# Peptides against a protein of PDB entry 5T59: the designs that were tried, part 151

Target 1, 112 residues: chain A of PDB entry 5T59
Amino acid sequence: TTPTMQSTSLLTEHLGYPPISLVDDIINAVNEIMYKCTNAMEKYLMQRNIIGKKDFSDEIKIGTAKLESLLENSVDKNFDKLELYVLRNILSIPSDLLEENRFRLLHHEKLV
Target 2, 90 residues: chain B of PDB entry 5T59
Amino acid sequence: EHIRFQRLVQVCNKALEESIRKLQSWEKIHECFPNYGQTREGIENLTVCQQQVIKLWSNLSRVEFDAIFHERSIEEKLNQLDDLINKARS

## One batch from the design tools (peptide; made by RFdiffusion4, then SolubleMPNN)

Design b2_p25_2_s3 (from b2_p25_2, 12 letters changed)
Fold by OpenDDE base, seed 3:
Structure b2_p25_2_s3 (fold): chain B 112 residues (1-112), chain C 90 residues (1-90), chain A 25 residues (1-25)
Amino acid sequence: as target 1 above (112 residues)
Amino acid sequence: as target 2 above (90 residues)
Amino acid sequence: SKEEEERRKEVEEIRKLVQETLASL
């Protein structure tokens, strides 16, 4: 179930980059998006921090921080699952093909 | 015949949907702003903020993930991988 | 790069749209 070194090498040759690099790009992207979203939320609410005569700035800062933490935890959990799934089930080579024959197939395709 | 790229898109969408699940809960949002959310104007602000942040999440994810897939040529590479595997088994 | 610039423009357009929508509501 876990990718072998041989599988990683063959896929790296095929892709032109290690399989993990794709996952890293995805995870880095979603993390950046996450912080952009929470920052936007905080800024929007901080522009509307006074209701009547009461200033809710402190509550807004605490509340947005809580939401950021919730989102961060959820992203970590779900994209850890994604990483495992992609590396094991999508960017994978069946064990019966992890032989010298598989290497020859890749070589043949490159030559044609 | 080609299945791997479809699965990649599906699992990415699933991860994105599950990640934003908490923000889709009004109850969860309100819990973070208990006093602010007791005001009419506060409720209105939170409602708009919630809706637009979810849209921002969706749109930014679409743009960035598509860019990654293009830069990595992953659809083509996964299709080729499917073809190689099928050819080897034929 | 050209591709990077196009991506930046797309993101910026989305951000502007969201900001304008939030400001109008």
Scores: peptide ipSAE 0.202, ipTM 0.895, DockQ to the pose 0.015
Fold by OpenDDE base, seed 1:
Structure b2_p25_2_s3 (fold): chain B 112 residues (1-112), chain C 90 residues (1-90), chain A 25 residues (1-25)
Amino acid sequence: as target 1 above (112 residues)
Amino acid sequence: as target 2 above (90 residues)
Amino acid sequence: SKEEEERRKEVEEIRKLVQETLASL
């Protein structure tokens, strides 16, 4: 079930921000972390690019790029799922609370 | 009683764990560095790199996600939401 | 913000620690 506009509004009022903002923060964070990890990996290996008399720089660059791609795909997949789950199952309001009387309850609780 | 925040943490952890799974495969790592990984020193470097990247992934995600949760006051808000829902259903 | 700065420092410290660990091995 897709979140309704009403639930989004109510949650926004409750949270102080739109529910999607939390997800965005999470996704942005993991993306940042991802690139930090891959960058660190590349740098580490590049500092160790010479073994014997052979320079493996090109292979390292290609290899780390491949790993980055793999990680990107996995992150995208898993956090897309996360987004859906969070918005539908965590940051959600049951239909019974979307009724007028329950809506008032939410406001009442906020005021008290 | 309070379940939403716990679920949030769980799904975040799951997403993180699933995301890093590919990097946890030595075979996959080695495949990316076929010649480099044919050397003893290369294998050693890749091994250390793999381990530490996973560690970095874990640590950074912990710090960042906790920060997000704190900044968004999400535990409190989700607990309140749970309470509201429970109250409404009682 | 101060909190953000502290968080950044923490992240940086972790990053440095990992890098140092990598370099030491």
Scores: peptide ipSAE 0.227, ipTM 0.899, DockQ to the pose 0.016
Fold by OpenDDE base, seed 5:
Structure b2_p25_2_s3 (fold): chain B 112 residues (1-112), chain C 90 residues (1-90), chain A 25 residues (1-25)
Amino acid sequence: as target 1 above (112 residues)
Amino acid sequence: as target 2 above (90 residues)
Amino acid sequence: SKEEEERRKEVEEIRKLVQETLASL
């Protein structure tokens, strides 16, 4: 179920911002957190790259990159689902509120 | 009565949990470091790293998402939306 | 904003705590 233009307009008025803006904030935040986590992992392991006089730096870099890719793919998948769910099921207006009479009620509540 | 904000929190938590699932797998971690993980010290380092990164993921997401929810006043707005819907149906 | 700055500080404190914990183990 895709939100209608009318629903988007009403929600934008109610929220003070477009519904997609909330989702964008969430997605941007998790992406930032994701790279902070992978960077922390790489740095921690690179500080411990030599074991028994053997240098594992190359393996650590490759391995961390693989984990980053896995995490990135998972984040993209799950938060794409989140975006659709939020916009369709949480930040949505039932059809009965899209009627003219109900629209006036929504507008009235905003002015109070 | 108020359900939308609760749902928002739930789906956010679910997305976060599902996203970090691969890092929670020791097998996946070890596969990325096949030779490093064959050493005792390597295993210890990977274990600590895995645990602490997961904690970092959880803590950072909690702080950032709560901040977003506050800045967007989303709990209040969703509660108001629920109230409007309930009123319209009465 | 002041609120944004406070949030940033909190995140940084958590990051430092994690790094310190990792270094101590």
Scores: peptide ipSAE 0.223, ipTM 0.898, DockQ to the pose 0.016
Fold by OpenDDE base, seed 4:
Structure b2_p25_2_s3 (fold): chain B 112 residues (1-112), chain C 90 residues (1-90), chain A 25 residues (1-25)
Amino acid sequence: as target 1 above (112 residues)
Amino acid sequence: as target 2 above (90 residues)
Amino acid sequence: SKEEEERRKEVEEIRKLVQETLASL
């Protein structure tokens, strides 16, 4: 189920940051890694763009772009799933802890 | 007893593994470089690139994700959350 | 063989790139 505002607030208090911030960090990181990988490949191949008498620079650029696109699509798909899973199943609070008495317990833990 | 952080690591690894799957296909790589990959030297270069970029993907993700987990103190926080939930149910 | 040596060099080059990238983290 979708996280409630109350759950988000409690988790934010517990974590010291909103749960979505963790997911954002992860997604931003993988995006950065993705582009570093494709960039590295392109640079390596561009240093080896001449084979015989033929220049493959254009093909290398296009090919690397295609790979990047494929990777982007896969990253988007899989990390969207990750986001949902993390927010719903990992960074989640059971309904019983959303009650008034349990809420106080969370505050108590913070103060200890 | 502590399960949430383990699950976080698992889902991250799964997402990373599934994301790189297309690059693990030599056929996909070769299709992107149809003429370049028809040369012996081109094939060699692509092979090296494929292998090393996958390693780079793995290594960078490990380093970056560990850094995130550390900066966010997520293992500790998730363990505490597990403990809190367990206490509430007791 | 010469070809094998050249291939090893290429592998080493990309490995260096990887290491440099990792070192920047």
Scores: peptide ipSAE 0.149, ipTM 0.875, DockQ to the pose 0.015; fails the geometry check

Design b2_p25_2_s4 (from b2_p25_2, 10 letters changed)
Fold by OpenDDE base, seed 1:
Structure b2_p25_2_s4 (fold): chain B 112 residues (1-112), chain C 90 residues (1-90), chain A 25 residues (1-25)
Amino acid sequence: as target 1 above (112 residues)
Amino acid sequence: as target 2 above (90 residues)
Amino acid sequence: DEEYEELKKEVEEIRKLVEETLKKL
């Protein structure tokens, strides 16, 4: 079920915030976590950049960047799917509740 | 009767698991460090790094997502939504 | 990646719809 103006309005009233705000929180969080992870990885390896007499700093920087890109692509894809699923199937209102009588029910519950 | 919050948790976990899956591949990790990973110490460092990153990913995700769900009162709100839907259909 | 491109389009479309709705709230 694709969100509509009516469903979005009703859900916003019910939640106290727009449904998309929850999704944004989730996406922002995972992005932050992602970069924390990649940064930690780079720092860990850069503290161990010299093995024997060879400095692997450049390889570490390139390698961690590649892993970051890999993770970014995966995060983007999977959380795009999540966004659609949440908005269509979780934070959604069935058509029968979009009728006038059902709409009143939602308002009534809010007031009581 | 309450299904939406459970679904939310499930899809979040799935997205997190699928996102980190490629980093769980030692082969992919090693490919990014072809020379570094040819050394004994390098392999050891990469192994520890991989394990720590995966743990960090899991722990941070759990904490942050739980915080979001709490701050948004989403379990309560989704349960209420389920109840409203069920009531309307009864 | 064609499938992902389609996914991105769907996400963009749904976001646009939601954003337009929010402007009216």
Scores: peptide ipSAE 0.544, ipTM 0.947, DockQ to the pose 0.842
Fold by OpenDDE base, seed 3:
Parts: C-alpha cells; sequence; structure tokens
Structure b2_p25_2_s4 (fold): chain B 112 residues (1-112), chain C 90 residues (1-90), chain A 25 residues (1-25)
C-alpha cells in the first residue's frame, strides 16, 4: 500500500523515527560504499599504471570513471526500487487498521 | 508469523546483488580498459582488482547494513508491527 | 530511460508526502 500521512505518523510513533529515515540510512550507506569501492579500484590500478614502456594512467582514470558511473546508475535504479518496496510493503499499515474506528490502535497499544 | 524483517533483508540483498552485477562481468571491466587489458600484466591486475572490489562491496555492505538495522532496532520493530497486525485481524 | 524516470517520480512523490507529514509531527 502507498504510504499516507496517517500511516507515516503511526509508523513514526511506533518506530521512534520516520520510516524514510531507515531508507535514507541504507541509501547513504550504499553510496558511501560505492565510492569507497571505486576509489580503491582507481588507487590499485594507478599504482600499477606503467607496464613495460607504456603509461596507462590516463586510460585508468577514464576507465575507472566509466565503471563508477556504471555502478552509480545501477545503485540508483536498484535502491530506488528498494525504497518504494520498503515503504509500500514493509513499513506499511494495512488499510483495515487505518479505518476511522481503528485509528488509535497502534497508539493505544503503546500507551497500555 | 513474522515476515517483514525477512523481506527487508531479502530486498536489501537483492538490491546489492543486482547493483554489483555489472562489475562481475569481465567483459564490462575489460571494455573500460581496452589497451591496458591487452597486456598480460594488465589482465592480471584487472583480475585482482575486480575480485577485490567485489569482496570489498560485499563485506562493507554486510557490516554497514547490519549496523543500521541494529541502530534502528528494525527487526524488533517490524516483528512488533507484524504482531499488532495479526492481533487486530484475529 | 523512461522507465527509470517514472520510478524516480514515484520516489519523489513519496518523499514529498513524508516531508509534509514530518512538518506536522
Amino acid sequence: as target 1 above (112 residues)
Amino acid sequence: as target 2 above (90 residues)
Amino acid sequence: DEEYEELKKEVEEIRKLVEETLKKL
């Protein structure tokens, strides 16, 4: 189910933080990891940039940049899908619990 | 009975696996280094680099995601959510 | 591509909704 103001409020109360905060943590983490990986790749190859009489520094820089872009695009797509799935199917409240007569169910359970 | 946290882990793993898939392709790697990869030593370096970066990706993601899940107490919270929903429907 | 653009739009819409909700909390 698509998040609503009601479900977001209830989940925020339940979690102690907005549902989106979890997703943000995940996305921020994977982005950091991604750049650490690409940086490591570049550094490794740049330390091995000369083979024989040829210096491949420029090719390495361009190549690693291309791989970074490729990985970045893949990360963006897959984790955008993840964001939607998590917010719609995991951090969600069924419609029957969002009805007027059951609005306070989660809140009541917390207080009791 | 408890399904939400399991699903969270599954979709996280899937996203991570799908994201790194391009780097697992030797063809994609080699295409980025067409001349470097024509040398024996270059191929060796690229092979090691590819293997190391994939391991780094896997290890860092596991550690960081587990830390996030712990800090957010998400397993407990999702289990509680499952329980609340199940009780409401019973 | 177009499919990805649609996905990004959906994500943005959800984020906007969340932001509005947070302002009221």
Scores: peptide ipSAE 0.544, ipTM 0.946, DockQ to the pose 0.953
Fold by OpenDDE base, seed 2:
Parts: structure tokens; sequence; C-alpha cells
Structure b2_p25_2_s4 (fold): chain B 112 residues (1-112), chain C 90 residues (1-90), chain A 25 residues (1-25)
């Protein structure tokens, strides 16, 4: 189910933070990891840029940039899917709980 | 009974696995380094590099995601959410 | 890549809704 103002408010109270904050943490982390990986790859290959009498520095820079782009596209797509799934299916409240009686249950459980 | 945290872990792992799939393709790696990969040493370097990057991806993601889950207490919170839902339905 | 564009739109819509909600909390 698509998040609503009501469900977001209830979940924020339950979690102590907005549900989107968890998703943002995950996405920020994977982006950081992604660039660490591509940077490591470039550095590793640039330390081995000369083979025989040929310098492959330019090819390495272009090649690693291409791989970075491929990885970026894949990360963006897969974690956009993840964002939707998490917000709709994991950090969500079923419709039967989105009634006045159920709101009190969540609030009561927090206070007890 | 508790299902939400398990699902979170599963979808995170799935997203990570699908994201790194392109780098797991030797063909795609080689295509990015057409001349470098024509040398014996180049192939060896690319092979090691590919393996190291995949391992780095796996290790960093495990550590960072576990840290996020811990900092956000998400397992406990999702378990509580499951319990609340089950209680409300009983 | 129409499928992905639709996905991006859905993500943006959800984020917009969440952000508006947060402003009111």
Amino acid sequence: as target 1 above (112 residues)
Amino acid sequence: as target 2 above (90 residues)
Amino acid sequence: DEEYEELKKEVEEIRKLVEETLKKL
C-alpha cells in the first residue's frame, strides 16, 4: 500500500524517525560504497598502467568511468525499486489498522 | 510471526546482488578495456581487480547496512510492528 | 526505458507525499 500522511505519522512516532530516513541511509550508504569500489578499481589499475612499452592510462580512465556509469545505473534502478518496496510493504500499516481504534493501540503501546 | 525485518534484509541483499551483476560479467569488464585486456598481464590485472571489487562491495555493504540497521533499531521496531498488527487482528 | 521512468515517477510521488507530511509534523 502507498504510504499516506496518516501511516507516515504513525510510523514516525513508532520508529522515532520518518520511514524515509531509513531509505535515505541505505541509499547514501550504497552510493558511498559504489564510489569507493570504482575508485579502488581505478587506483589498482593505474598502478599497473604500463605493460611492456605501452601506457594504458587513458584507456584505464575511460574504462573505469564506463564501469562506474554502468554500476550507477544499476544501483539507481535497483534501489529505486527497493525504496518503493520498503515504503509500500515493509514500513507500512495495513488498512485494517488505519482506523481510529488502531491508532490508539499504537499510541497506547508506546506509552505503556 | 515476524516477517518485516526478514523481508528488509532480503530486499537489501537482492538489490545489492542485482546491482553488482554488471561487474560480475567478465565480458563487460573486458569490453571496457579492449586493448589492455589483449595483454596477458592486463587480463591478470583485470581478473584480480574484478575479484577484489566484488569482495569489497560485499564486505562494505554488509558492514554499513548492519550499522544502519543497528543505529535505527530497525529489527526491534519491525518486530514490534508485526506484533502490533497481529495483536490488532486477534 | 519507459518502465524505469515510470518507476522514477512513482518514487518522486511518494517522496513528495512524505516530505509534505513531514512539514506538517
Scores: peptide ipSAE 0.541, ipTM 0.946, DockQ to the pose 0.825
Fold by OpenDDE base, seed 5:
Structure b2_p25_2_s4 (fold): chain B 112 residues (1-112), chain C 90 residues (1-90), chain A 25 residues (1-25)
Amino acid sequence: as target 1 above (112 residues)
Amino acid sequence: as target 2 above (90 residues)
Amino acid sequence: DEEYEELKKEVEEIRKLVEETLKKL
C-alpha cells in the first residue's frame, strides 16, 4: 500500500523516527561502500600501473571510472526498488489498522 | 508470525547482490581495461582486484547494514508491528 | 530506460508525500 499521511504519522510514532530515515540510512551506507570499493580498486591497480616498460595509468583511471559508473547506475536502480518496496510493503499499516478502534492499539501499546 | 524483518533483510540482500552483479562479470571488467588486460600481469592484477572488491563489498555491507538495523531497533519494531496487525485481526 | 524512469517517478512521488507529512509532525 502507498504511504499516507496517517500511516506515516503512526509509523513515525511507533518507530521513533520517520520510516524514510531508515531508507536514507541504507542508501547512504551503500553509496559510501560503493565509493570505498571503487577507490580501493583504483588504488590497487595504480600501484600496479607499470607492466614491463609501459605505463597504464591513464587506462586504469578511465577503466575504473567506467566501472564506477556501472556500479553507480546499478545501485541507484536497485535501491530505488528497495525504497519503494520497504515503504509500501514493510513499513506499512493495513487499512484495518487505520480505523479508529485499531488506531488505539498503537497508542495503547506505546503508553503501556 | 514475524515476517516483516525477514523481508527487509531479504530485499536488502537482493539489492546488494544485484548491484554487484556487473562487477562479477569478468568480461565487463576486462572491457574496461582492454590493453592492460592483454598482458599476463594485467590479467592477474585484475583477477585479484575483482575478487577483493567483491569481498570488500560483501563485508562492508554486512557490517554497516547490521549496524543500521541495530541503531534503529528495526527488528524489534517490525516484530511489534507484526504483532499489532495480528492482534487486530484476531 | 523507460522502466527506470517510471520507477524514479514513483520514488519521487512517495518522497514528496513523506516530506509533506514530516513538515506537519
Scores: peptide ipSAE 0.545, ipTM 0.946, DockQ to the pose 0.892

Design b2_p25_3_s1 (from b2_p25_3, 10 letters changed)
Fold by OpenDDE base, seed 4:
Structure b2_p25_3_s1 (fold): chain B 112 residues (1-112), chain C 90 residues (1-90), chain A 25 residues (1-25)
Amino acid sequence: as target 1 above (112 residues)
Amino acid sequence: as target 2 above (90 residues)
Amino acid sequence: MEEFEKEIEEILEETKEKIKKRKEE
C-alpha cells in the first residue's frame, strides 16, 4: 500500500521530520560509502601497479571502474527496494487506524 | 511487541549485503583484472583488496547508519509507534 | 564524516602493513 498524505502527516508529526528524510539520509550515506570504497580500492591497487617490469595502471583503472559500476547498479536496485519497504511497511500506519481514533490517540499522548 | 525498528535494521542489513554480493565473488574480481590477476603478486593484492573493501563497506555502513538512527531517534520513535498502534487495537 | 575518513585511513594503513609483512617473509 502506498503511503497516504494522512499517514505522512501523522508520521511527520510523530517523528518530527518527514519519513522520507530518514530514507534520504540512508541512501545518501550508502552512496558516499560506495564511492569511498571504490576510491580506496583504486588507490590501494595503484600503489601496487607495477609488478616486475610491467605497469598495470591502465588495467587497474578500468577494472576498478567496472567494479564501481557493478556496485552502483546493485546499490541502486537494493536501496530502491529498501525505500519502498521502509515507507510502506515500517514508517506506516495501518489503514484501519487511519481514522479519527488514531488522531485522538496521537494527540492524547502528546498532551500527557 | 516492538517490531518496526527490528525490521528497519534487518532491511538495511539485507540491502547492504545484497549490494556487496558481487564484490564477494572472487571470479568477478578477477575478471576485472585479467592480466594483473595472472601474476602471483597481483592475486595477493587483489585478495587483500577484496577483503578490505568488504570490511570497509561493513564498518562504514555500521558507523554511518548507527549515527543516522541516533540522530533521528528512530528506535524510540518506532517503538512508540508500535505502542500507539497496539494501544489503539486493544 | 571524520570518523568515516579515519576508519578508511586506518584500514588502508593496516592493509599496507600486512602486505609489507608478507613481502618480508
Scores: peptide ipSAE 0.063, ipTM 0.868, DockQ to the pose 0.060; fails the geometry check
Fold by OpenDDE base, seed 2:
Structure b2_p25_3_s1 (fold): chain B 112 residues (1-112), chain C 90 residues (1-90), chain A 25 residues (1-25)
Amino acid sequence: as target 1 above (112 residues)
Amino acid sequence: as target 2 above (90 residues)
Amino acid sequence: MEEFEKEIEEILEETKEKIKKRKEE
């Protein structure tokens, strides 16, 4: 179930980069998006922090932080699953291709 | 015949969807702003904010993930991988 | 990143329009 060193090497050769690099890009992207979203939310609400002569700035900051935390936890959980799935089921080489003859095939195709 | 890239897209979409699930709950949003959300104007602001965040999440993820997939040539590479596997099994 | 900014701007504009409509109601 866990990717082997051999499969990683072969995939790295095929892809031109380690399989984990794709996952890293995805995770980095979603994290950036996440913070952009929460930042936008906070800014939007902070521009509207006074209602009926009451200042809700503190509540807005706390509330936004709570939502950010919820989102962070969810992102971590779901994209950890994604990482596992991608590396095991998408960026994977079947055992039969790890045999010597199949290994040659991969190299041959690369050279052609 | 080509299945890996489709799976990649699907799992990405699923992860994105599940990640934003709680923010799609108005109740959850309101709970974070209990006093602010008791005002009419506050409710309006939160509503717009919620919608904005969800759209921003969706749109940004689409753009960024597509960019990643392109930069990594992952569709082509995964298709090639599928082809190699199929060829090897022939 | 540049594409990011464009999408943000589009969403911001939509948000502004929605706000305006709500104020008119």
Scores: peptide ipSAE 0.046, ipTM 0.866, DockQ to the pose 0.059
Fold by OpenDDE base, seed 5:
Structure b2_p25_3_s1 (fold): chain B 112 residues (1-112), chain C 90 residues (1-90), chain A 25 residues (1-25)
Amino acid sequence: as target 1 above (112 residues)
Amino acid sequence: as target 2 above (90 residues)
Amino acid sequence: MEEFEKEIEEILEETKEKIKKRKEE
């Protein structure tokens, strides 16, 4: 089920930030990590680009770019699933608590 | 009793593991460097890269995600949410 | 291998320092 506006509002109040902000932080972090990994690999290989009398610089650059692309596609796929799961199943409020009487309880607990 | 934060950690770990899966394949690595990987020295260098990238991936993700969770106080907030839900259903 | 390991350590240390600075702000 898709999160309701009411759920988002309540969770934002509870968390101090919108639920999506947490997911954004996670996704931004993994993207940065991905770049650091591929960059480190490229640098390492570029320092070892000549074997014998052959220069493999072009192949290294292309190969690293291909790996980065593969990793990027996998990250996008898996973290899209993560986003959906987190927002629907972790950062979610059961429908029964969205009723008026239960809503008051959430507000009361926050104030105490 | 408290389940949401555990689930968050689990789903993060799963996403990270599945994302790095292709880099764990030597065949995929070699396909990206077909000529370089035909040399002894090239194979050695690629082997080092594969192993160290996976380590870097794991270590950086641990550090960064832990920092995010701390900065967002997400464990505490999710535990509180669990408590509220349980209380409301009692 | 040692060179790559050093690079990893440097990246990790830099990352930790950045995180530390964010917490202090």
Scores: peptide ipSAE 0.161, ipTM 0.902, DockQ to the pose 0.870
Fold by OpenDDE base, seed 3:
Parts: sequence; C-alpha cells; structure tokens
Structure b2_p25_3_s1 (fold): chain B 112 residues (1-112), chain C 90 residues (1-90), chain A 25 residues (1-25)
Amino acid sequence: as target 1 above (112 residues)
Amino acid sequence: as target 2 above (90 residues)
Amino acid sequence: MEEFEKEIEEILEETKEKIKKRKEE
C-alpha cells in the first residue's frame, strides 16, 4: 500500500528527494527503452518489407503495433508491482522506527 | 547487513525480465506476423529482429538503470538506511 | 503483489546462497 506521510518525509530527508522520484525515474526510463525497442523493430522489418515481390508493410506495421501493445501492458503490470514493492519494502521505515523517540534519533544522527 | 540495494537491483531485473517475456516467445512473435512469417525470409528476419530487440532491451536497461542509481546515489543511501535501522535495533 | 514479492524473495535467497559460496572459495 501507500507509504505513510511520516515515512515519506523521513525518507525524503534521508535521500534528498522523495522516494517516488526514484520509481518515477525507473518507470520513465523503461518506457523510453520500450519505445526505442519497438521503433527499432519496426524500422528493421520495414527495411525488409518486400519478399517475393509482395509488400508486407501493412502487416509489419500492424504486427509491430500489436507487440508494442503487449509490451506496454506487461511493462505497466510489472513495474506497477515494482513500484509497490520498492515503496513498501525497500524505501520504507520499519514500524519500530516510526515512534517519537526513534524519529528523534534519526534526526540526531543526521545532524551529527 | 546491507540488503535493500540488492533487493532493488533484483526487483528491477525481475520486472525487466517479466516484461520482455512475451517477446521471447517465438510463437507470440509469429502470431503477430502470420503471412510474413510464412516466408523463409520472413522467418529469418523475425528471428534476427527478436534477438536484436531482446538484446537492445537488456543493454539499454542496464545502462539507463545504472545511470539512475548513480544519479540518485541510491546504493549509498540504501546502505546508510540499512545501517541506521540496524543501529536502532541494536 | 504477494506472488511477485514471493518470487523476489526466492531470487534473493538464491542470490544469497550464491554469494555465500563465492565468499567461501
């Protein structure tokens, strides 16, 4: 689930940026990579669109679009899971540190 | 002792692997190009294309994610977080 | 999500084992 406000603030202080920013960078990157891959595929096949005097350009465009859609759906699904996992289990503050005294300790450690 | 960054790398790799899995299926690729894939040349082209895409996916993701991790200093920050947590628990 | 996390944990454990073996070499 969504991290608490206090954990987010503590992590933001520690990281120097909100935890979600890291995830956003990752997701943005993979999306860019995805489209680079599909574009490369289309270009490669379009350079080889004629076989035996038959033009397969339309089929290539449609087929590549289908693969792109499949990849998009998979990326969305898997990186949504990644986001949840990262925010819940990696960029998270354990419950024992979410007490008043623990907060003070963290602030103290940072200031020292 | 330091586990968070390792987990981050692993979950990223897992997400990347699972995302590209369908494209690793020749059957799935062929289904998208039913007539093109009935030709010898088409099959050859699709095979090469499939391999290239997967390689490109892997290489680009490695470079880009490493760059992100560096820019965000995430290994250091996560190690520090682990240390803080461990210290607090001791 | 739970299934995904389990998969990650499995990978993590496998990785730990591999790392341990390398350190023992």
Scores: peptide ipSAE 0.034, ipTM 0.877, DockQ to the pose 0.023

